# Designs tried in a protein design run: peptides against a protein of PDB entry 6DSZ. Part 18

Target 1, 361 residues: chain A of PDB entry 6DSZ
Amino acid sequence: NYVVTAQKPTAVNGCVTGHFTSAEDLNLLIAKNTRLEIYVVTAEGLRPVKEVGMYGKIAVMELFRPKGESKDLLFILTAKYNACILEYKQSGESIDIITRAHGNVQDRIGRPSETGIIGIIDPECRMIGLRLYDGLFKVIPLDRDNKELKAFNIRLEELHVIDVKFLYGCQAPTICFVYQDPQGRHVKTYEVSLREKEFNKGPWKQENVEAEASMVIAVPEPFGGAIIIGQESITYHNGDKYLAIAPPIIKQSTIVCHNRVDPNGSRYLLGDMEGRLFMLLLEKEEQMDGTVTLKDLRVELLGETSIAECLTYLDNGVVFVGSRLGDSQLVKLNVDSNEQGSYVVAMETFTNLGPIVDMCV

## One batch from the design tools (peptide; made by RFdiffusion4, then SolubleMPNN)

Design b1_p9_1_s4 (from b1_p9_1, 3 letters changed)
Fold by OpenDDE base, seed 1:
Structure b1_p9_1_s4 (fold): chain B 361 residues (1-361), chain A 9 residues (1-9)
Amino acid sequence: as target 1 above (361 residues)
Amino acid sequence: SVVEEALSK
């Protein structure tokens, strides 16, 4: 009897940082196909807490904190459209991951989008938004007492959405998205009415962005607005301020992932298809009235890592590089460069054994 | 350095 120890998946397809185990703990959550790994970030490194098996490949994994919760909850959507909200509970040595809510959000009719599943959460925790199918935006209202995740669809006139985020600092939930039409790629905003189950006109739009604009980053207050990342350019827009840069260094390889470093949105990590790690900096200007505006955007090359599928800043210049194609890494960002001019030092490497061929015998 | 400003808390 060969106990084929089923090798656990090692390829990382998602990661998130937050306060899931407690209000005080900093956690790293890693999605590896159907498995969720939960770590506590310590001065000594990553301490494993729990592994959770999911009923399907994790497609979306987001932490969020509803008003009055002491710690973050976890939203997961699988590739088979099973949605759940998870809570961590510890009672002495007993650790339980409980399902607060669940549901299947699959539609019987719809074309699955070519850019895959997008899941986003309103910063004020009013709703979850899902782009699953072309021409549809699915909304899951967040209600504390509801154990069943119910969703409704809003029709999008824009059939080819590339990326979408909720904006910060909006009275109503507001999405910002990149879409493609016959004239090129554009950015648009919509307010989402939960009451009327429709879109209203958003605060701004930007027509004719870069042809390869692929990512939207929602910027928190005080800046607000969004960053649009393309192949050749990075642009900022908040309705009042527009700024664009085209640093030559980003043309060498496509930026494929990003992560916010500072809660105020002053810094972002960017990873490209060659494993280059960048810092995007938002320089502030303080106005005489005390308002903060964007003065400039800057991109700096930090160094090289494994090709990131996902990035997350932990603390004290430590970054987790989640890789699907290579080994995942913990890296340290240093103020001073090494002899090779790199600001990145590998602290720990996690071997990727490649695709688990589930030989279902 | 630019990175010092970026990494200096």
Scores: peptide ipSAE 0.035, ipTM 0.752, DockQ to the pose 0.767; fails the geometry check
Fold by OpenDDE base, seed 5:
Structure b1_p9_1_s4 (fold): chain B 361 residues (1-361), chain A 9 residues (1-9)
Amino acid sequence: as target 1 above (361 residues)
Amino acid sequence: SVVEEALSK
């Protein structure tokens, strides 16, 4: 009887940083298939706190802080459409992960989208949005006292959504998305009415973006708006201002992940399919009236890492590179480049043993 | 440098 000790999954399929264990602790949360790993970020590195088994592959993992909460809550959606909101609770040495709310958000009718599951949270914590099926946007209203996650669908006229985010600084929850039609790829916005359970016209749209536009980044205040990442171009739009760059360096490989470095949205990490790590910079211009506008966009190559499935900036120039195809890494960003022109130094490497074939016996 | 600004956090 070979007891195949089922090796724990090592391939990373998601990571997030926030304050989950306490208001003061900086946490790194890592999704490895059905496993959630919780770390505290320390000056000495990552301290493991808890591991949690999920009843399915983690498809969405997002931290959010509702009004009146002292620390972040965790939203998880599994590949089988089980949704939950989790809270970390410690009482002395006892550590519990509490399910505040749960529900299954699967529809009986719908074509699963080819680009997979997208889950997003409104920055003001009014709702969760889910793109699960073509032509549908699912809304989960966030209510503090509701233990049962109930959802409703809004019909999308745009059948082929590539990526979607909630915008910042909107009176009503507002989504921005890239979609494809027979004429090409486009960006559109919709306001989401919880009351009427419908879309209203959003503040802006941009028709005929780059053919390979694949990612939307919502930019916080004071800039607002969104960044659209393509194969050849990076564009910014906020309804009033449009700016585009086409740095030749990004044409070499597709950008596949991003992470915000600054709370004010001045800098973002970008990772591509070759493991190149970039910094995207939003340069500010202060107007005479005290308003802050975007002056310019710049992209700088920082160095090379494992091919990132996900990126998260921790603190003090430390970045976690979550990799599905290679080893995950903790890397340090340096002010000065090395002899090879790299600003990236690997601090720690986490061996990826490859996909565990869950032989369902 | 962009990296200097990143490390000052």
Scores: peptide ipSAE 0.026, ipTM 0.714, DockQ to the pose 0.521
Fold by OpenDDE base, seed 4:
Structure b1_p9_1_s4 (fold): chain B 361 residues (1-361), chain A 9 residues (1-9)
Amino acid sequence: as target 1 above (361 residues)
Amino acid sequence: SVVEEALSK
């Protein structure tokens, strides 16, 4: 019996930062196909804590903190539609990853969406939303006492959803999504009623956005609303304020990932298909009534990295660049540019050995 | 600088 020690996957397909191991620890969680790697972020770098095998390719990985939890919980959805909520528990030297809840969310009917699985969590932890199939939005209510993840579907009239997020600061859970119809791409919002299991009219919509609008970023309070990333433009809308920029620098390559730097949503990292790393800045204006509004959007080129599949800001200007196509990196953002005009310095590089074809022999 | 603002905590 040749135990072919299957080479561990090295291609990164997701990453998230939060407080998973404790309330005080800053963690980096990395998804590599079926494997979850858990690190503690330290002044010396990444300290490995645990690796966890999943029963399938990780398609969604999100940290969330329900009210009354001291640390973050982890939601995972696999490509085979196995959902779980995981909790980290440590008792002395014994580390256990506990399944708080699990379920299979596969439907017998439905066309799997061509843009793949989208999973999102309401910022107030009221529900998880899943776009798995065209014309359906699946809702998993978050209940502390429920070990079985139960889901229901709401019909979406918009069959071609490109991206979707939950908005911040909404009385009811509210989604914002980019969709395509024969007239182009549009942004729409819906409120999600858990009670009635239906959509209600959302607070706003934006018809005829850029034809290649591909990403929605939900912006926290005080700004609220959403950023829509296209090939040529970046737009902001919150129902009251609309702003659009078309910086020439983003036209050179398509932005493919993003990550929020500041808890208040003032800064975002953007990565493109050429491995360029940008900072998106939201400039605030304080009104006489004490309200904060968006004054302007700016994009700054920081430098070049591996082509990011995912980005996450850690701390002290350190960013993890998760790459599927190239080597993943820890990079440092510096205030001063190097001799090449880059503000990005590679601290550590993680060799990507390419796709492990599980040849089931 | 814009970069300092972009990179400042």
Scores: peptide ipSAE 0.029, ipTM 0.729, DockQ to the pose 0.735
Fold by OpenDDE base, seed 2:
Structure b1_p9_1_s4 (fold): chain B 361 residues (1-361), chain A 9 residues (1-9)
Amino acid sequence: as target 1 above (361 residues)
Amino acid sequence: SVVEEALSK
């Protein structure tokens, strides 16, 4: 009887930061297939707190803070469409991960989208949105007292959604998405009516964006709107202001992940398929009326890391680089470049042993 | 540097 000690998965497929363990603690949460690792970010580095086994591969992992909660809750969706909302509770040395709500959100009818599962949370915590199937947008209303995650579908006319986010600063929950049709790729917005369980016309649209537009970043107030990232261009739109840049440096490799650095959306980390790390900067202009508008977009190469599946800015210029294909890293961003012109210094490397092929023997 | 603008906050 060979007891094959099942090695723990090491490939990272998601990471998020927030205040999950307490209101004061900064956490890093790492998804490694079916495992969730919870860390506290300290001045000394990452302190492990808990590992949680999930009943399936983690497909979506998002922190959110409903009104009146002292700390963040965790939404998880598995690849088998099991959804849960998790809460961290600690009583002395006893640590419990409590399931506040759960449900299976699988539909009996639908074509699973080729681009995989997308899960998003409204910034005002009114709902969770899921793109699981072509031509459907699933909504999970967020209700504090509901232990059962109930979902409904809204029909999308746009069958091929590339990416979708909720916008900030909207009276009603509003999605912004890139979709493809026979004419190319486009950006559209919809308001989501929980009451009527339908889409209403959103505040803006942009037809005929870059053919390889692949990511939507919702920008917080005061800027609002969204950033659209393509192969050759980065564009901003908020319904009033439009700005596009086409820095030659981004053409060399596809940007595959992003993370917001500043709460106000002034800076974002970008990672590409070659492991290059960029900073995207939103330059502000203060108007005479006190409004803040976007003046310019700028991209700068910071350096090289492992190929990021996910990026998370922690604090004090420390970034977690979650890698599926290579070793995950903690890196430090420096003000001054090294002799090679890099602003990135590796602090710690986490060995990736590769895909654990679950050989069901 | 953009990094200075990024890290000086």
Scores: peptide ipSAE 0.026, ipTM 0.704, DockQ to the pose 0.740; fails the geometry check

Design b1_p9_2_s1 (from b1_p9_2, 5 letters changed)
Fold by OpenDDE base, seed 2:
Structure b1_p9_2_s1 (fold): chain B 361 residues (1-361), chain A 9 residues (1-9)
Amino acid sequence: as target 1 above (361 residues)
Amino acid sequence: DKLKEYLKF
């Protein structure tokens, strides 16, 4: 009887930062297949707090703070469509991860989307949106008193959604998405009516974006709107203003992940398939009326890291690089470049032992 | 250098 002690997964599938353990703690949460790791970010580094086994591969992991909550809650969706909302509770030395709500959101009818599961949360915490199946957008209303996650579907006319986010600063929950049709890729917005369980016309659309447009970043106020990332271009649109850049440096490798640095959306980290780390900069222009508009977009190469599956800005220029293909890293961003022109210094490396092949014997 | 301002954290 060989008790093969199954090695714990080391490949990172997702990471998020927020205030999950307390209002004061800065946390890093890391998804490694079925495992959730919770850290507190300290001046000395990452302090492990808890590890949680999930009943399935983590497909979505998002922190959100409903009105009246002192700390963030965690939404998890597994690849088997088990959804839960988790809360951290500590009583002395006893640490519990409490399931506040749960549900299975699998549909009996629908083709799973080839581009995988997308899960998003409205910035005002009115709903969770899920793109699980082609031609369907699933909505989970967020209700504090409901222990059972209830969902409904809205039909999407756009069958091939590439990416979707909720926009900021919208009176009604509003999604922005890139989709593909026979004419190319396009960006569209819809308002989501919880009452009528339907889409209403959104504030704007942009037809014929770059053919390889792959990611939507929702930009917080004061800018609002969205950034669309392609293979060759980065574009901003908010309904009133459009800006596009095509920096030659991004053509060399596909951008695959992003993370917001500033709460106001002035800076974003971008990672590509070669492990290059970029800063995307939103330059502001203050108008005479006190309104803030986007003046320009800029991309700067910071340096090289492991190939990021996910990026998370922590604090003080420290970034977690979650890697599926290579070793995950903590890196420091420096104001001054080294002799090679890099602004990135590796602080810590976390060995990736590769995919655990479950040898079911 | 504008980049130095953007690398302040």
Scores: peptide ipSAE 0.340, ipTM 0.901, DockQ to the pose 0.821
Fold by OpenDDE base, seed 4:
Structure b1_p9_2_s1 (fold): chain B 361 residues (1-361), chain A 9 residues (1-9)
Amino acid sequence: as target 1 above (361 residues)
Amino acid sequence: DKLKEYLKF
């Protein structure tokens, strides 16, 4: 019996950071196909804590902290539409990953979206939103006492959603999404009514965005609103203020991932298909009334990394670069550039052995 | 250099 120890997957398809193991610990969670790796971020590097096998390829992995929880919970959705909310529990040396809630959110009827699964969590933890199928938005209400994840669908008139996020600072859960129709790509917002199980008109829309607008970033307060990333342009909109930039440097390669550095949304990391790492900067302007508005957007090239599938800022200028196509990296962002003009220094590299070829021979 | 201010962590 050759126990072919199936090589553990090394390609990273998702990463998140937060406080999952405790309120004090900073964690890095890495999705590698069906595997979840949990690390504690330390001054010495990444300390492995637990590895968890999932009952399918991880499609969505998001940390969230419901009101009254001391640490983050983990939402996972698999490519087979198995949803769970996980909690880390440690009792002495015993480490358990507890399923707080679970459910299968597959629909019997629906066209799976060509752009894949999108899962998002309302910043106020009122609901989870899922774009699984064209013309449907699935809602999972977040209720503390419910061990069964129940979902309902709201019909979307917009059949071709490119990306969607929940906005910050909204009285009701509000989504912002890029969609495509025969006239081009557009941005729209909807309020989500849990009570009525329907969409209400959102606070704003932006018709005729860039044809290749591909990503929505929800911006926290005080700015609020969203950033829309295209091939040629980056735009900001919050219903009151609109700002667009078209830095030539982003035209060279498509931006494919992003991660927020600052809790207030002042800085974002951007990764492109060539492995270039950028900083997106939101410059603030303080008004006489004490309101903070966006003054300008700026993009700066930091350096080069492996081609990022996902990025996550850890701490002290350390960034995890999760790569599907290449080696994942821990990189340090420096204040001063090197001789090549790069602000990025590789600290650690994690070899990617490629896809697990299940040699079903 | 404004960039140096943005690379403080």
Scores: peptide ipSAE 0.334, ipTM 0.899, DockQ to the pose 0.834
Fold by OpenDDE base, seed 1:
Structure b1_p9_2_s1 (fold): chain B 361 residues (1-361), chain A 9 residues (1-9)
Amino acid sequence: as target 1 above (361 residues)
Amino acid sequence: DKLKEYLKF
C-alpha cells in the first residue's frame, strides 16, 4: 500500500505580518491554497508554530486588532465565500486556533466580479468590506460578542470596481476605490453608514486617472489619503494634495503587489511581474505648525526576487516574498548595494513544486 | 545618498 502522502501545497497565494500568537511575537502567516502556515519571526529566521487546514481556497487573509484585544485576530474568506475570524490560543504546549465568528457570505443573486474577491478591514475595526459581486459592496459589522458573521449589501453605482481600500483617519468608515466606466478609470470615495446601511458622499474624487490604474494603497496618518498605482504612473491624493509621478522604470513590467514598510506610510515595497522589487518613498515636508505634508514621491529599484504574488515586510529590512509562479524567498534589504547594484540578498528560498493536481483516484 | 537613509531599518 503506497500511502501517497498528498503533497502539501507550495505555491503562495497570500501572506500577512502581525502579532497573532501573542502581543509580543511577530508572526508571518502564509496562505498556500487551503493551507495556512503560522511562523514566529526570530533573529535566527522563521520558526514554524502551526499549520491549519481550511475548508476551501483562501481568497482573503487579513490581520486586525479590535479595541481591547491584546493581539491580532485573523479574518479569512475562502473562494466559496466561507468567512471566519480566528484567534490563536496557547496553553503550555497545546496550540488551538479558535473560531470566534463564522458565516457564509455568498449571495444567491449577483454577478461574480471579473477581478475576483476583494476583502478589506476598516483601520478602526468598525467593519469588514467585501467586493464579491458587481454593483454590490458587502459589509460585515464587527461586533465582539457576535459568533455569527452577519452581512448586508450596499448598492454600488460603479459596476466595475478594480480595487478598493478603507482610508485612515476618517470619522466614518470611508472607502476609496478605482472603477472603470465607458469614459475610463476613476477614483472615488464613499463614507459607509452602518446605521442607514448606505453610502454617503466621500471627501474626494479623482476623475480620469490612468487607464490601467489597478491598485489602491490607503496611506496612514500623518499623510492620509491614497496612492493609486497604474502601469505608467503612481499618484497620491488626500483631498487637498495631489501628486503624480511617471518613472520610466515601472513601464517595463506591471506592478502586481505592494506592502507598507513603515507604520507612518513613508515607505512601500512594490513587486512587478518580472520579479523586480522597488521601494516607493513618500518624502515629507514638515510645516512650521508641526503638520506633515507630502513633498514628493520617489521610486527606487532595489533588486530582483522571485515573482511576487504577495510581499510582506517583517522587521530589520527582512522581507518575505510569497510566490505562486516561483520559489518563495526570505530576503534582506541592505543599505549598500552589491557589485551588481542590488540591495537585495536572498536569505532563504522555499521550493515551489508547482500546482497540486488533486488526482481523485 | 538619500537612498541610504531609506534603507535603514
Scores: peptide ipSAE 0.334, ipTM 0.899, DockQ to the pose 0.815
Fold by OpenDDE base, seed 3:
Structure b1_p9_2_s1 (fold): chain B 361 residues (1-361), chain A 9 residues (1-9)
Amino acid sequence: as target 1 above (361 residues)
Amino acid sequence: DKLKEYLKF
């Protein structure tokens, strides 16, 4: 019996940071195909806690904290549409990953979207939203007592959704999405009614955005609204304020991932297809009434990394660069540039041995 | 240098 020790997957396809093991611990969670790796972030680096095998390729991985939970829960959706909510539980030295809820959210009828699976969580933890199929938005209501994840579909008139997020600071759960029609790309918002299982008109829309607008970033309070990232431009809209920038430096390569640095949404990391790392800055203006508005947007080149599939800010200027095509990295952001003008220093490199093709023998 | 302010963590 050759125990072919199946090599563990090394290509990263998702990463998130939060408080999963406890309220006090900072965790890095890494998705590597069917494997979930859990780390504690320490002053000495990443401490491994547990690895979990999933029943399929991880397509969505999001941390969220329902009201009255002391720590984050983990939502996972697989490429085979198996959904679960996981909890970390420790009792002395015994570590368990508990499934609080699970379900299969596959539809028998629908065209799978060409841009793949999108999963999002309402910031107030009222629902999970899923874009799985063209012309459908799936909703999973979040209920603490329900071990079975039940979902329903709402029809989307917009058949070609590029990206979607839940907005912050909305009385009802509100989505913001980029979609494409024969006239170009546009941004629209909808309120989601759990009671009526339908969309209501959202607070704003923006027609005729950049033709290559590809990502939506929901901005927390006090700014609110969304950032739309394209090939040539970055735009902000919140219903009352619109601002656009077109920094020449972003035209050289497509931005493919982002991560929020500050809880208030003042800074974001951006990664492009050449492995360039940027900081997006939201410049604040305080009004006489104490309201905060966006004054300007700025983009700064920090340096170069491996080509990021995902980025996550940890703490103290440390960033995890999850790479699918290259080695993943732990990098430090410095206040002062090096001799090459880079603010990025590699602290640790995690060798990527390439995609493990499951050869069905 | 405005960038130095934004690289404070």
Scores: peptide ipSAE 0.342, ipTM 0.903, DockQ to the pose 0.832

